Peptides against a protein of PDB entry 4N3Y. Designs and how they scored, part 30

Target 1, 83 residues: chain A of PDB entry 4N3Y
Amino acid sequence: ETRDQVKKLQLMLRQANDQLEKTMKDKQELEDFIKQSSEDSSHQISALVLRAQASEILLEELQQGLSQAKRDVQEQMAVLMQS

## One batch from the design tools (peptide; made by RFdiffusion4, then SolubleMPNN)

Design b1_p11_8_s4 (from b1_p11_8, 9 letters changed)
Fold by OpenDDE base, seed 3:
Structure b1_p11_8_s4 (fold): chain B 83 residues (1-83), chain C 83 residues (1-83), chain A 11 residues (1-11)
Amino acid sequence: as target 1 above (83 residues)
Amino acid sequence: as target 1 above (83 residues)
Amino acid sequence: SLVEELLKRLD
């Protein structure tokens, strides 16, 4: 019966609509996740870059200190040799 | 004694060098981590973008299907009314 | 500077 076919098609339409709504929601969640993930990664990397920058400063200070220490040792050796 | 001072300075130099080496290693590890993290994030985002793209295709198909289903229902209703 | 290059990547 045509009436039965119409009812069946209406059901199929409802099912398709439900699936569409679900998929649209999933898409939105995915987009939000991508955005959030990107922001989180950016923030984390920024923090790590700052840490690396601090390490760079420390390394420079250490290098300078080592150079000075070497000079100090050499100076003390010179004094010792003169004694 | 100057000799003792020289020995002390030599020890300090060794300690500073050890710290420098450790810090350099830490810096390298941090750089590697940042690079790896960025790559991982990029790959993950790329995968999710592909997933979103697939969802978009599905949504388009569903929308077309829904439109067709609606037309089919309307056609069947017309037949029913003519019966 | 490596740090500067890393910072550029974040810009």
Scores: peptide ipSAE 0.054, ipTM 0.470, DockQ to the pose 0.238; fails the geometry check
Fold by OpenDDE base, seed 4:
Structure b1_p11_8_s4 (fold): chain B 83 residues (1-83), chain C 83 residues (1-83), chain A 11 residues (1-11)
Amino acid sequence: as target 1 above (83 residues)
Amino acid sequence: as target 1 above (83 residues)
Amino acid sequence: SLVEELLKRLD
């Protein structure tokens, strides 16, 4: 019967709409997750880069100190040889 | 005494070198970690993007199905009104 | 510098 068929199709339409809305929500959540994950990772890497930069500064200071110490040793050895 | 001073400075030089080597290693490990973390995150995001794309395809299919169902309902209702 | 190269990867 046509009336029964119409009601069946209306139900199918509602079911399809529900599924569509669910899928749309799922997609949005996934996209939001990707965005958030990317931002979090970027922030973490930025922080670690700053730490690496701090280590680089320390390395430069240590290199300078080492060079100075070496020069000081050489100077003192020269004095020792003269005595 | 000069001899004692030289020996002290030599010790300081060795200590400075040890610290330098340690810091260099630490910096390298940090850089390696940053690189690995970035690559891992990039791969993960790429995989999730593909999943989002799959969801988009599904959404398009569902939208088409919903539109067709709506048209079918309208057609059947028209037939019903004519009877 | 190495730090600069790391920063470029963040862009």
Scores: peptide ipSAE 0.057, ipTM 0.471, DockQ to the pose 0.205
Fold by OpenDDE base, seed 1:
Structure b1_p11_8_s4 (fold): chain B 83 residues (1-83), chain C 83 residues (1-83), chain A 11 residues (1-11)
Amino acid sequence: as target 1 above (83 residues)
Amino acid sequence: as target 1 above (83 residues)
Amino acid sequence: SLVEELLKRLD
């Protein structure tokens, strides 16, 4: 009978809506996770880049210092040999 | 009447199921995105870490080289002055 | 440079 059909459909509708709500909640949680993970990764990568940058600068300074020191030593040695 | 109620509920149920299907699809897409993004970020971070480590090693070598060069120069200069 | 390459990878 139609009355029984109505009751059945009402139950099915409630069940479908419950599942929909659960799925929507799960989706939201995933979105939040993506956002958080993306931010964390971005910060971590940026920190590594900055550290690498600092190291690069220091490397350049050390390279220049070594080259200059070599030149200075050679010049001083030459002076000593000539005197 | 109950007949009209049945028809209404059937429509509502179809609509709810359609929305559920769409939401489930969206959820799956987000899961796939998370997986892909996580893999990409992991590889990228690992690459940066390795490069930073390489730079650190090079820095240490340059620092040691500069210090040793300084010592060698001083020793050679002393020898020249004594001869 | 190393920094330039790293920055390119972040873009």
Scores: peptide ipSAE 0.045, ipTM 0.374, DockQ to the pose 0.156
Fold by OpenDDE base, seed 2:
Structure b1_p11_8_s4 (fold): chain B 83 residues (1-83), chain C 83 residues (1-83), chain A 11 residues (1-11)
Amino acid sequence: as target 1 above (83 residues)
Amino acid sequence: as target 1 above (83 residues)
Amino acid sequence: SLVEELLKRLD
């Protein structure tokens, strides 16, 4: 009976539509999650980069200081040997 | 005493270097994590997109079928009324 | 520099 076929198709249409809407929603949520996660991690990495930059600068300064201190010790020793 | 200064600077240099290396390692791990996470999610989204596409196609087919079924019912009714 | 290389990875 054609009427039964119509009813069946209507049900299937509703089911398909519900599935489509759910899938679209899930996809959007996942895309939003990735976007947010990426942004959060990017900010964290940026903070680490800044910290690394600070450490690099400090390292260079310490190296310069160490070299100078070494030279100072050597100069003092030279003076003592001359005395 | 200059010798004490040298020792102190050497210690600070080692500490700074350790901090720098640790920071670099942490950053790299985070970048790797983001890359992997993004790839995993991308694959999941792709699967959902394909599912949504299938549902969309099904929906269109069902709509066409429903419309045709409706017309068939109407035609049957028209025949009955004429008899 | 090391920092420059790190920043390059973020681009």
Scores: peptide ipSAE 0.068, ipTM 0.411, DockQ to the pose 0.130; fails the geometry check

## One batch from the design tools (peptide; made by RFdiffusion4, then SolubleMPNN)

Design b1_p12_1_s1
Fold by OpenDDE base, seed 3:
Structure b1_p12_1_s1 (fold): chain B 83 residues (1-83), chain C 83 residues (1-83), chain A 12 residues (1-12)
Amino acid sequence: as target 1 above (83 residues)
Amino acid sequence: as target 1 above (83 residues)
Amino acid sequence: MQELLQRLDALE
């Protein structure tokens, strides 16, 4: 019956529209997530880079300190041997 | 006493060396983390982009389907009105 | 004393 077919098609149209709206929302959420994730990771990476650089400076200072400490020990040994 | 001073300096040197080794390891771990995090996020973003593109194609198909469904309903209505 | 110096060198 034609009337029943019309009603069926109307239902199908509504269902399709609902699916379309859902998919549009999902797409938007994915795009937003991509943007946010990229920004978050970029910021985190930048922070970690800075931390690594700070660590590098500290390591250089420690190396210098160790060299100085070695010299100091050697000097003290020399004094000890002369006493 | 000079001998005690030497022993103290030796201890300080050992402690400093331990700290240096620890910091070197920490730095390396941070660098590795930066690399891995960047790669992981890049891969994830690429996957999400592909998913979004697939969704876009689906949306276009749905839009076409909806347009066709609308036309079909209208045609059925015309037939109904003529019967 | 030589052994002590060697130990110090090993720390670098």
Scores: peptide ipSAE 0.046, ipTM 0.493, DockQ to the pose 0.015
Fold by OpenDDE base, seed 4:
Structure b1_p12_1_s1 (fold): chain B 83 residues (1-83), chain C 83 residues (1-83), chain A 12 residues (1-12)
Amino acid sequence: as target 1 above (83 residues)
Amino acid sequence: as target 1 above (83 residues)
Amino acid sequence: MQELLQRLDALE
């Protein structure tokens, strides 16, 4: 009976070890996934920030153009009224 | 001719304004997207971290069980050898 | 895994 008990415990030990190895693998994969996901998100956000900055530049240029156009219209109107 | 020039400038002004409004909208949408994407990523990462922590707990429990099982086997083997 | 842990705990 003691002999049988030892064999049972040996089996349980093997099973526990297998589960441990599996869990270790799963944890590692999860950590790798988190890392990869975070990196991907970071890169994407950076790209979008650059795009937003480009749009900001365009906005500034358009605003400048709009202001200039307004001034030009006003100037031409003044000339017209003096004629 | 001056009259025609004024009308041309007025048209350009309208066009510039339309482009400005469009660009402003696009910029806002881009910023909103960045914000939403970042929030989504953050929430997902948090959930995965919790999962990883749960796996960590399981690992610790398994390691403890494995150590105990090893001790039990050794103890039973000692008893067997003394018989 | 929970079952295994329970079995191991029962040996303590």
Scores: peptide ipSAE 0.050, ipTM 0.505, DockQ to the pose 0.022
Fold by OpenDDE base, seed 2:
Structure b1_p12_1_s1 (fold): chain B 83 residues (1-83), chain C 83 residues (1-83), chain A 12 residues (1-12)
Amino acid sequence: as target 1 above (83 residues)
Amino acid sequence: as target 1 above (83 residues)
Amino acid sequence: MQELLQRLDALE
């Protein structure tokens, strides 16, 4: 009976070890996935930030241009009214 | 012609603003996604860690049991040989 | 920005 118990424990030990190894592998794969996903997303966000910054610069330039254009129209109208 | 330029600039300004707002929104959504994804993954990893720890404890217990069982068998055999 | 857009709309 003791021998049978030993055999049973040996089997259980092997099974437990297999489960442990599998779990460790799964954990590692998940950690690798998170790391990779975070890196990919970080790059995408950085690209969007740069795009937003470019748009902001464009907005400022257009605002300046619009203001200047408005002033130019007003000046031209003033000159015409004096004629 | 200057008036036409103003109108064109106004349109461009609106378009630029729309793009800026869209880009900012997209960026925010991506950041939110990363945050949520990271939290979900972190929980999953934590669960796997706990599972691995449980398996490790089981392995140690089984190893101790196996060693003891082996010793018990050896002792029983020794007694039988003396009879 | 919102105020600026309102001003632009007022010019039209």
Scores: peptide ipSAE 0.030, ipTM 0.457, DockQ to the pose 0.017
Fold by OpenDDE base, seed 5:
Structure b1_p12_1_s1 (fold): chain B 83 residues (1-83), chain C 83 residues (1-83), chain A 12 residues (1-12)
Amino acid sequence: as target 1 above (83 residues)
Amino acid sequence: as target 1 above (83 residues)
Amino acid sequence: MQELLQRLDALE
């Protein structure tokens, strides 16, 4: 009887160990996923930031162009008024 | 002639303004996308962290169970040896 | 930039 109990407990111990190993693996996979997701997001955001910066440069160029165009219009108006 | 030049420049100014407005809108949309993406990622990561923490708790419980099972097996072995 | 746009709109 006691021998049977020991054998049963040994089986339970093996089952528990198997479950523990599985859970450890699952946890590791989850951590790896989180890490990879974070890295991917970081890289994506960095790329998008660069795109935004490029847009900012274009905006500055357009502002300069608009300012110049305005001045040119004003200049031509002055010429027109003097003619 | 000068009048025609002024009208042309006014058209160019309008075109430049339209382009500027479009670019500003595009930039804003990009910024909004980045913000939303970051927030979504943050929430997702937080949820995954909670899942990982739950797994950690389960691991601790399993470790405790394994330790107890080991002790129980040893105890039953001792009983067997004394019988 | 906003001021520039306002000035441009005023010109139109």
Scores: peptide ipSAE 0.033, ipTM 0.501, DockQ to the pose 0.021

Design b1_p12_1_s2
Fold by OpenDDE base, seed 4:
Structure b1_p12_1_s2 (fold): chain B 83 residues (1-83), chain C 83 residues (1-83), chain A 12 residues (1-12)
Amino acid sequence: as target 1 above (83 residues)
Amino acid sequence: as target 1 above (83 residues)
Amino acid sequence: MDELLARLDALE
């Protein structure tokens, strides 16, 4: 019967639409998650890079200090040998 | 006294070297962490992108289904009106 | 897509 068939098709259309809307929402949430995750990771990496740079500065300072200390020891030893 | 001064400087040099080595290790660990974190994030993002693409395919299929369903309803309604 | 959805809603 045609009328009943129409009603059935209308129901199917509504159900399909509901599923479409749900899927669209899920997709949007996924995209938002990806975006946020990327941003979070980027910020974290940036912070860690800055820490690494700070460590590098410290290393350079320590290297200079060690070099100077070595020279100082050598100088003092020379003085000691002359005395 | 010069000899005592030399011994002191030698100790300071050893201590500085120990700190240098420690700092170098810490820097390396930080760099390794950054690298690993980036790789992990990249892989995760890639997986999520694939899921998003799958969702997109489903959305397209649903859209086609909805369009067809709409046409079917319209056709059946036309038949109903003629009967 | 929005237009399609609007048309679908109109059929309900």
Scores: peptide ipSAE 0.046, ipTM 0.504, DockQ to the pose 0.021
Fold by OpenDDE base, seed 5:
Structure b1_p12_1_s2 (fold): chain B 83 residues (1-83), chain C 83 residues (1-83), chain A 12 residues (1-12)
Amino acid sequence: as target 1 above (83 residues)
Amino acid sequence: as target 1 above (83 residues)
Amino acid sequence: MDELLARLDALE
C-alpha cells in the first residue's frame, strides 16, 4: 500500500516536471515574441516618422511655391493692364 | 498673349493648390495611422507582459510543489522502510 | 529539476 503510494507520488512529480518544462518553453517563446514585435514596431514607426517629416518639408515647399505663384500672377496681371 | 499667360499661371496655381490639399490629407492619414498603430502595439505588448508575468508565478508555484513532492516521497519511503 | 527527479528515481 505504501509502496503504491510512493509510486503514485513519483508519477505526480514527473507530471509536474513535464508541465514545468512546457511552461518554461512557453514563457521563453513569449519573451522572444515580445522582443521581436517591439523591434518590428519600432522600425515601422521610425520609417513612418521619417516619411511624415519628408511630407512636412514638401508641404512647406509647396506653400512657398503657391505664394510665389500668386505674386507672379499678380505681376503679370499688372503688365496686362498696362498693355 | 499676356492674357493667355495669366490664364496658364492661374491654372498652375490651381494645380499646385490641389496637390497641397492632397498632401495635407496624406500627412494627416499618416499621423492617424502612426497613432493607431502605436496604441494597438502598446495594448498587445501590455497583454503579453501580463501573460508572461502570470506564467512566471505559475513556474514558481510548480517549483515549490516539486520540492514539496520530493520531500513527501522521501517521507513515505522512510515509512515504508520501517514497515 | 532533473537532479531532483534523479534523486527521486534513486529511491526506487
Scores: peptide ipSAE 0.043, ipTM 0.495, DockQ to the pose 0.015
Fold by OpenDDE base, seed 3:
Structure b1_p12_1_s2 (fold): chain B 83 residues (1-83), chain C 83 residues (1-83), chain A 12 residues (1-12)
Amino acid sequence: as target 1 above (83 residues)
Amino acid sequence: as target 1 above (83 residues)
Amino acid sequence: MDELLARLDALE
């Protein structure tokens, strides 16, 4: 009967509305997650870049140190040869 | 004596070289990590964006469905009132 | 830097 049909459709509407609300919430959570994830990753990457840059400085210092040490050894060897 | 000094400096050079090699390796690993992390995050974010877009489509469909269902209920109610 | 060490070894 028509009344039963109406009741059925009303139930379907409620179900659809529930699904809609759930989906809206899920979508918002996903958007928030994406934003947060992106920010977290960006910050982490930035920190790691700084760390890598610090390593670059250390590498340059070590290279210079090695070069100087070589010169020092050569100088000392020259002194030794003159003795 | 001078010979001992030279030997000491040679040892220091070896140690410095070892440190340099280690640092170079560490730097490369960090760079690789940053690259991989960025790629992983990018792919994950892209997947989530697609998921969110799918949700948007579903939301639109649900909204249209709800509107149509509302009209259907109203029509059925009109029929009921005419009986 | 192995070249550096090699040059040092050559001094001996």
Scores: peptide ipSAE 0.047, ipTM 0.499, DockQ to the pose 0.015
Fold by OpenDDE base, seed 2:
Structure b1_p12_1_s2 (fold): chain B 83 residues (1-83), chain C 83 residues (1-83), chain A 12 residues (1-12)
Amino acid sequence: as target 1 above (83 residues)
Amino acid sequence: as target 1 above (83 residues)
Amino acid sequence: MDELLARLDALE
């Protein structure tokens, strides 16, 4: 029976080893995925931040322009009324 | 023409504002996604690590058992030869 | 780990 026990343990050991290797592989793949995903997303976020900043600048410029335009209209109206 | 300019700027301002809001929203959604994805993956990795550790322990136990079993077989063979 | 497998095979 001892011989049978040895054979059984050998099989179990092989199975355990296979499972270990599989698990390690899966873990590594997952870590790689996370790393890659994080990097990709980070780049996207950065791009969006830049776009947002550009839009903010545009808004400020347009706001100033609009205010000035309004003043110009008012001035023109005043001149016309004086005529 | 000044009036037309004002109206044009108003439109542009609205468009810019809409774009800004959209961009901000998209950025936030992306950040939320990354956060959630990272958390989920972290949990998976942790689970796999635990499984790997369990397998390692099993391997060590089996190795010890196998070694002992081998010794037992050898001992039995020695006894048989003495008979 | 490979060493363990090698030792295991040697038992056969």
Scores: peptide ipSAE 0.054, ipTM 0.466, DockQ to the pose 0.018

Design b1_p12_1_s3
Fold by OpenDDE base, seed 2:
Structure b1_p12_1_s3 (fold): chain B 83 residues (1-83), chain C 83 residues (1-83), chain A 12 residues (1-12)
Amino acid sequence: as target 1 above (83 residues)
Amino acid sequence: as target 1 above (83 residues)
Amino acid sequence: MEELLARLDALE
């Protein structure tokens, strides 16, 4: 009976070891996935940030241009009216 | 001509603003996605860590049991041989 | 753990 118990424990130990190794592998794979996914997303975010910044610059430029154009129109109207 | 320029700039400004808003929205959505994805994955990793730890404990217990069982078998063999 | 596995194999 004791011998049978040893054999049983050997099997259980092997099974436990296999499960441990599998779990460790799964954990590592998941960690790697998260890391990679985060990096990829970070790159995309950075690209979008740059685009947003470019748009902001454009808006500022256009705003200045619009304001100037408006002033020019007003000036022209004034000149015409004084004639 | 100046009036036409103003109208053109107004349109461009509107378009730029729309693009800016869209980009900002996209950026925010991506950030939210990353955050949520990271949290979800973190929970899974934690679960796997716990399972791995449980397996380690089991291995230790089985190791002790196996060692004891082996000793018991050896002792029984010795008793039989001395008879 | 590798040592443990080696011991297990030795019992067989």
Scores: peptide ipSAE 0.047, ipTM 0.467, DockQ to the pose 0.017
Fold by OpenDDE base, seed 5:
Structure b1_p12_1_s3 (fold): chain B 83 residues (1-83), chain C 83 residues (1-83), chain A 12 residues (1-12)
Amino acid sequence: as target 1 above (83 residues)
Amino acid sequence: as target 1 above (83 residues)
Amino acid sequence: MEELLARLDALE
């Protein structure tokens, strides 16, 4: 009967709508996950960059200290040679 | 004695050099870690983007199916009204 | 979802 067919189609329509809503939700959750992951990674990378910059400063200080130490050794050797 | 002082300074120089080399290694490892982390994140994000795009296509298909179902219901109702 | 769409198509 046509009436029964209409009822069946209405059910299919409701089911299709339910699936659509579910898919929309899933998509939104995925987008939110991507956004959050990207932000977390960005912040982590920024923190690591700052840490690397601190290490660079330390390297420069060590290099200066090393150069000074070398000069001090040379100076002491000169004193020894004069004695 | 000056000689002993020179030996001490030479030791300090070696220690400073060792620290410098260690710091250089640490910096390189940190940079490599940042690079690897960034690449991994980039690939993960790309994969998620593709997944989101697939979901978008599915949404479009569902929307089309929903529209068709609605039209089918309307058509069947029209048939019923004529009978 | 594909099954649902296929079912709808079968009604046409």
Scores: peptide ipSAE 0.051, ipTM 0.503, DockQ to the pose 0.019
Fold by OpenDDE base, seed 3:
Structure b1_p12_1_s3 (fold): chain B 83 residues (1-83), chain C 83 residues (1-83), chain A 12 residues (1-12)
Amino acid sequence: as target 1 above (83 residues)
Amino acid sequence: as target 1 above (83 residues)
Amino acid sequence: MEELLARLDALE
């Protein structure tokens, strides 16, 4: 019966359209997620890089401090040996 | 007393060295974290891009299917109208 | 540094 065939195809068309809409939405969500995730990661990495750079400065200061402390100890030891 | 001064400086030197070692470790951990995080994000993004591409293919197929279904319905409707 | 500390310890 042709009418039944038409009705069946109408249903299939609706179902296909629903699936299409869903897929389009999903695709858009994924694209948005990718963009947002990339941006978030980039910002986080940048922040961590700055933190690491701060640590580098601290390390340099500590190294200098250690060198100075070593010299100070040596100097004091020399004084002690003279006594 | 010079000896006491030397002992104090020894302690300070040890403490400074401990701090230096800790800071060096922390810096390395941060660098490793940045590297790993970036790699993880990159891989995740790539996977999501592939998923999106698959969705694109599906969308194209669905669009073609919908167009065909529409034509089929129209054809069947024409047949029905002839009856 | 360790050498220096060792020398200091040797004074005791």
Scores: peptide ipSAE 0.029, ipTM 0.492, DockQ to the pose 0.012; fails the geometry check
Fold by OpenDDE base, seed 4:
Structure b1_p12_1_s3 (fold): chain B 83 residues (1-83), chain C 83 residues (1-83), chain A 12 residues (1-12)
Amino acid sequence: as target 1 above (83 residues)
Amino acid sequence: as target 1 above (83 residues)
Amino acid sequence: MEELLARLDALE
């Protein structure tokens, strides 16, 4: 009985070890996935921020153009009324 | 000539304004997308972190089990050698 | 942990 019990416990130990190793691997894969996902998101957001900045520059240019155009129209209208 | 020039400038102003409004809308959509994407990523990462924590708990339990099993085997072997 | 695992493997 004792000998059989020892063998049983040895088997259980082996099985537990195998499960532990598997779980450790799974955890590592999960951590790697989290890291990679975070990096991917960060890069994507950075790219989008740059695009937003480009749009902001365009907006500023257009605003300046609109302001100038308005002034030009006003000036020409003044000339027209004096003619 | 002056009257025609004024009309031309008015048209240009209208067109510029339309483009400005469109660009402003595009910028807003981009900002909203960045915000939403960031939130989605954050939630996903949080869920994965919780899963990793669960795996960590399991690992700890398995480690304790393995340690106990090892002790049990050693104890039984000692008994066997004394028999 | 690695040391523990090594000891465990040695028992197998």
Scores: peptide ipSAE 0.042, ipTM 0.508, DockQ to the pose 0.021

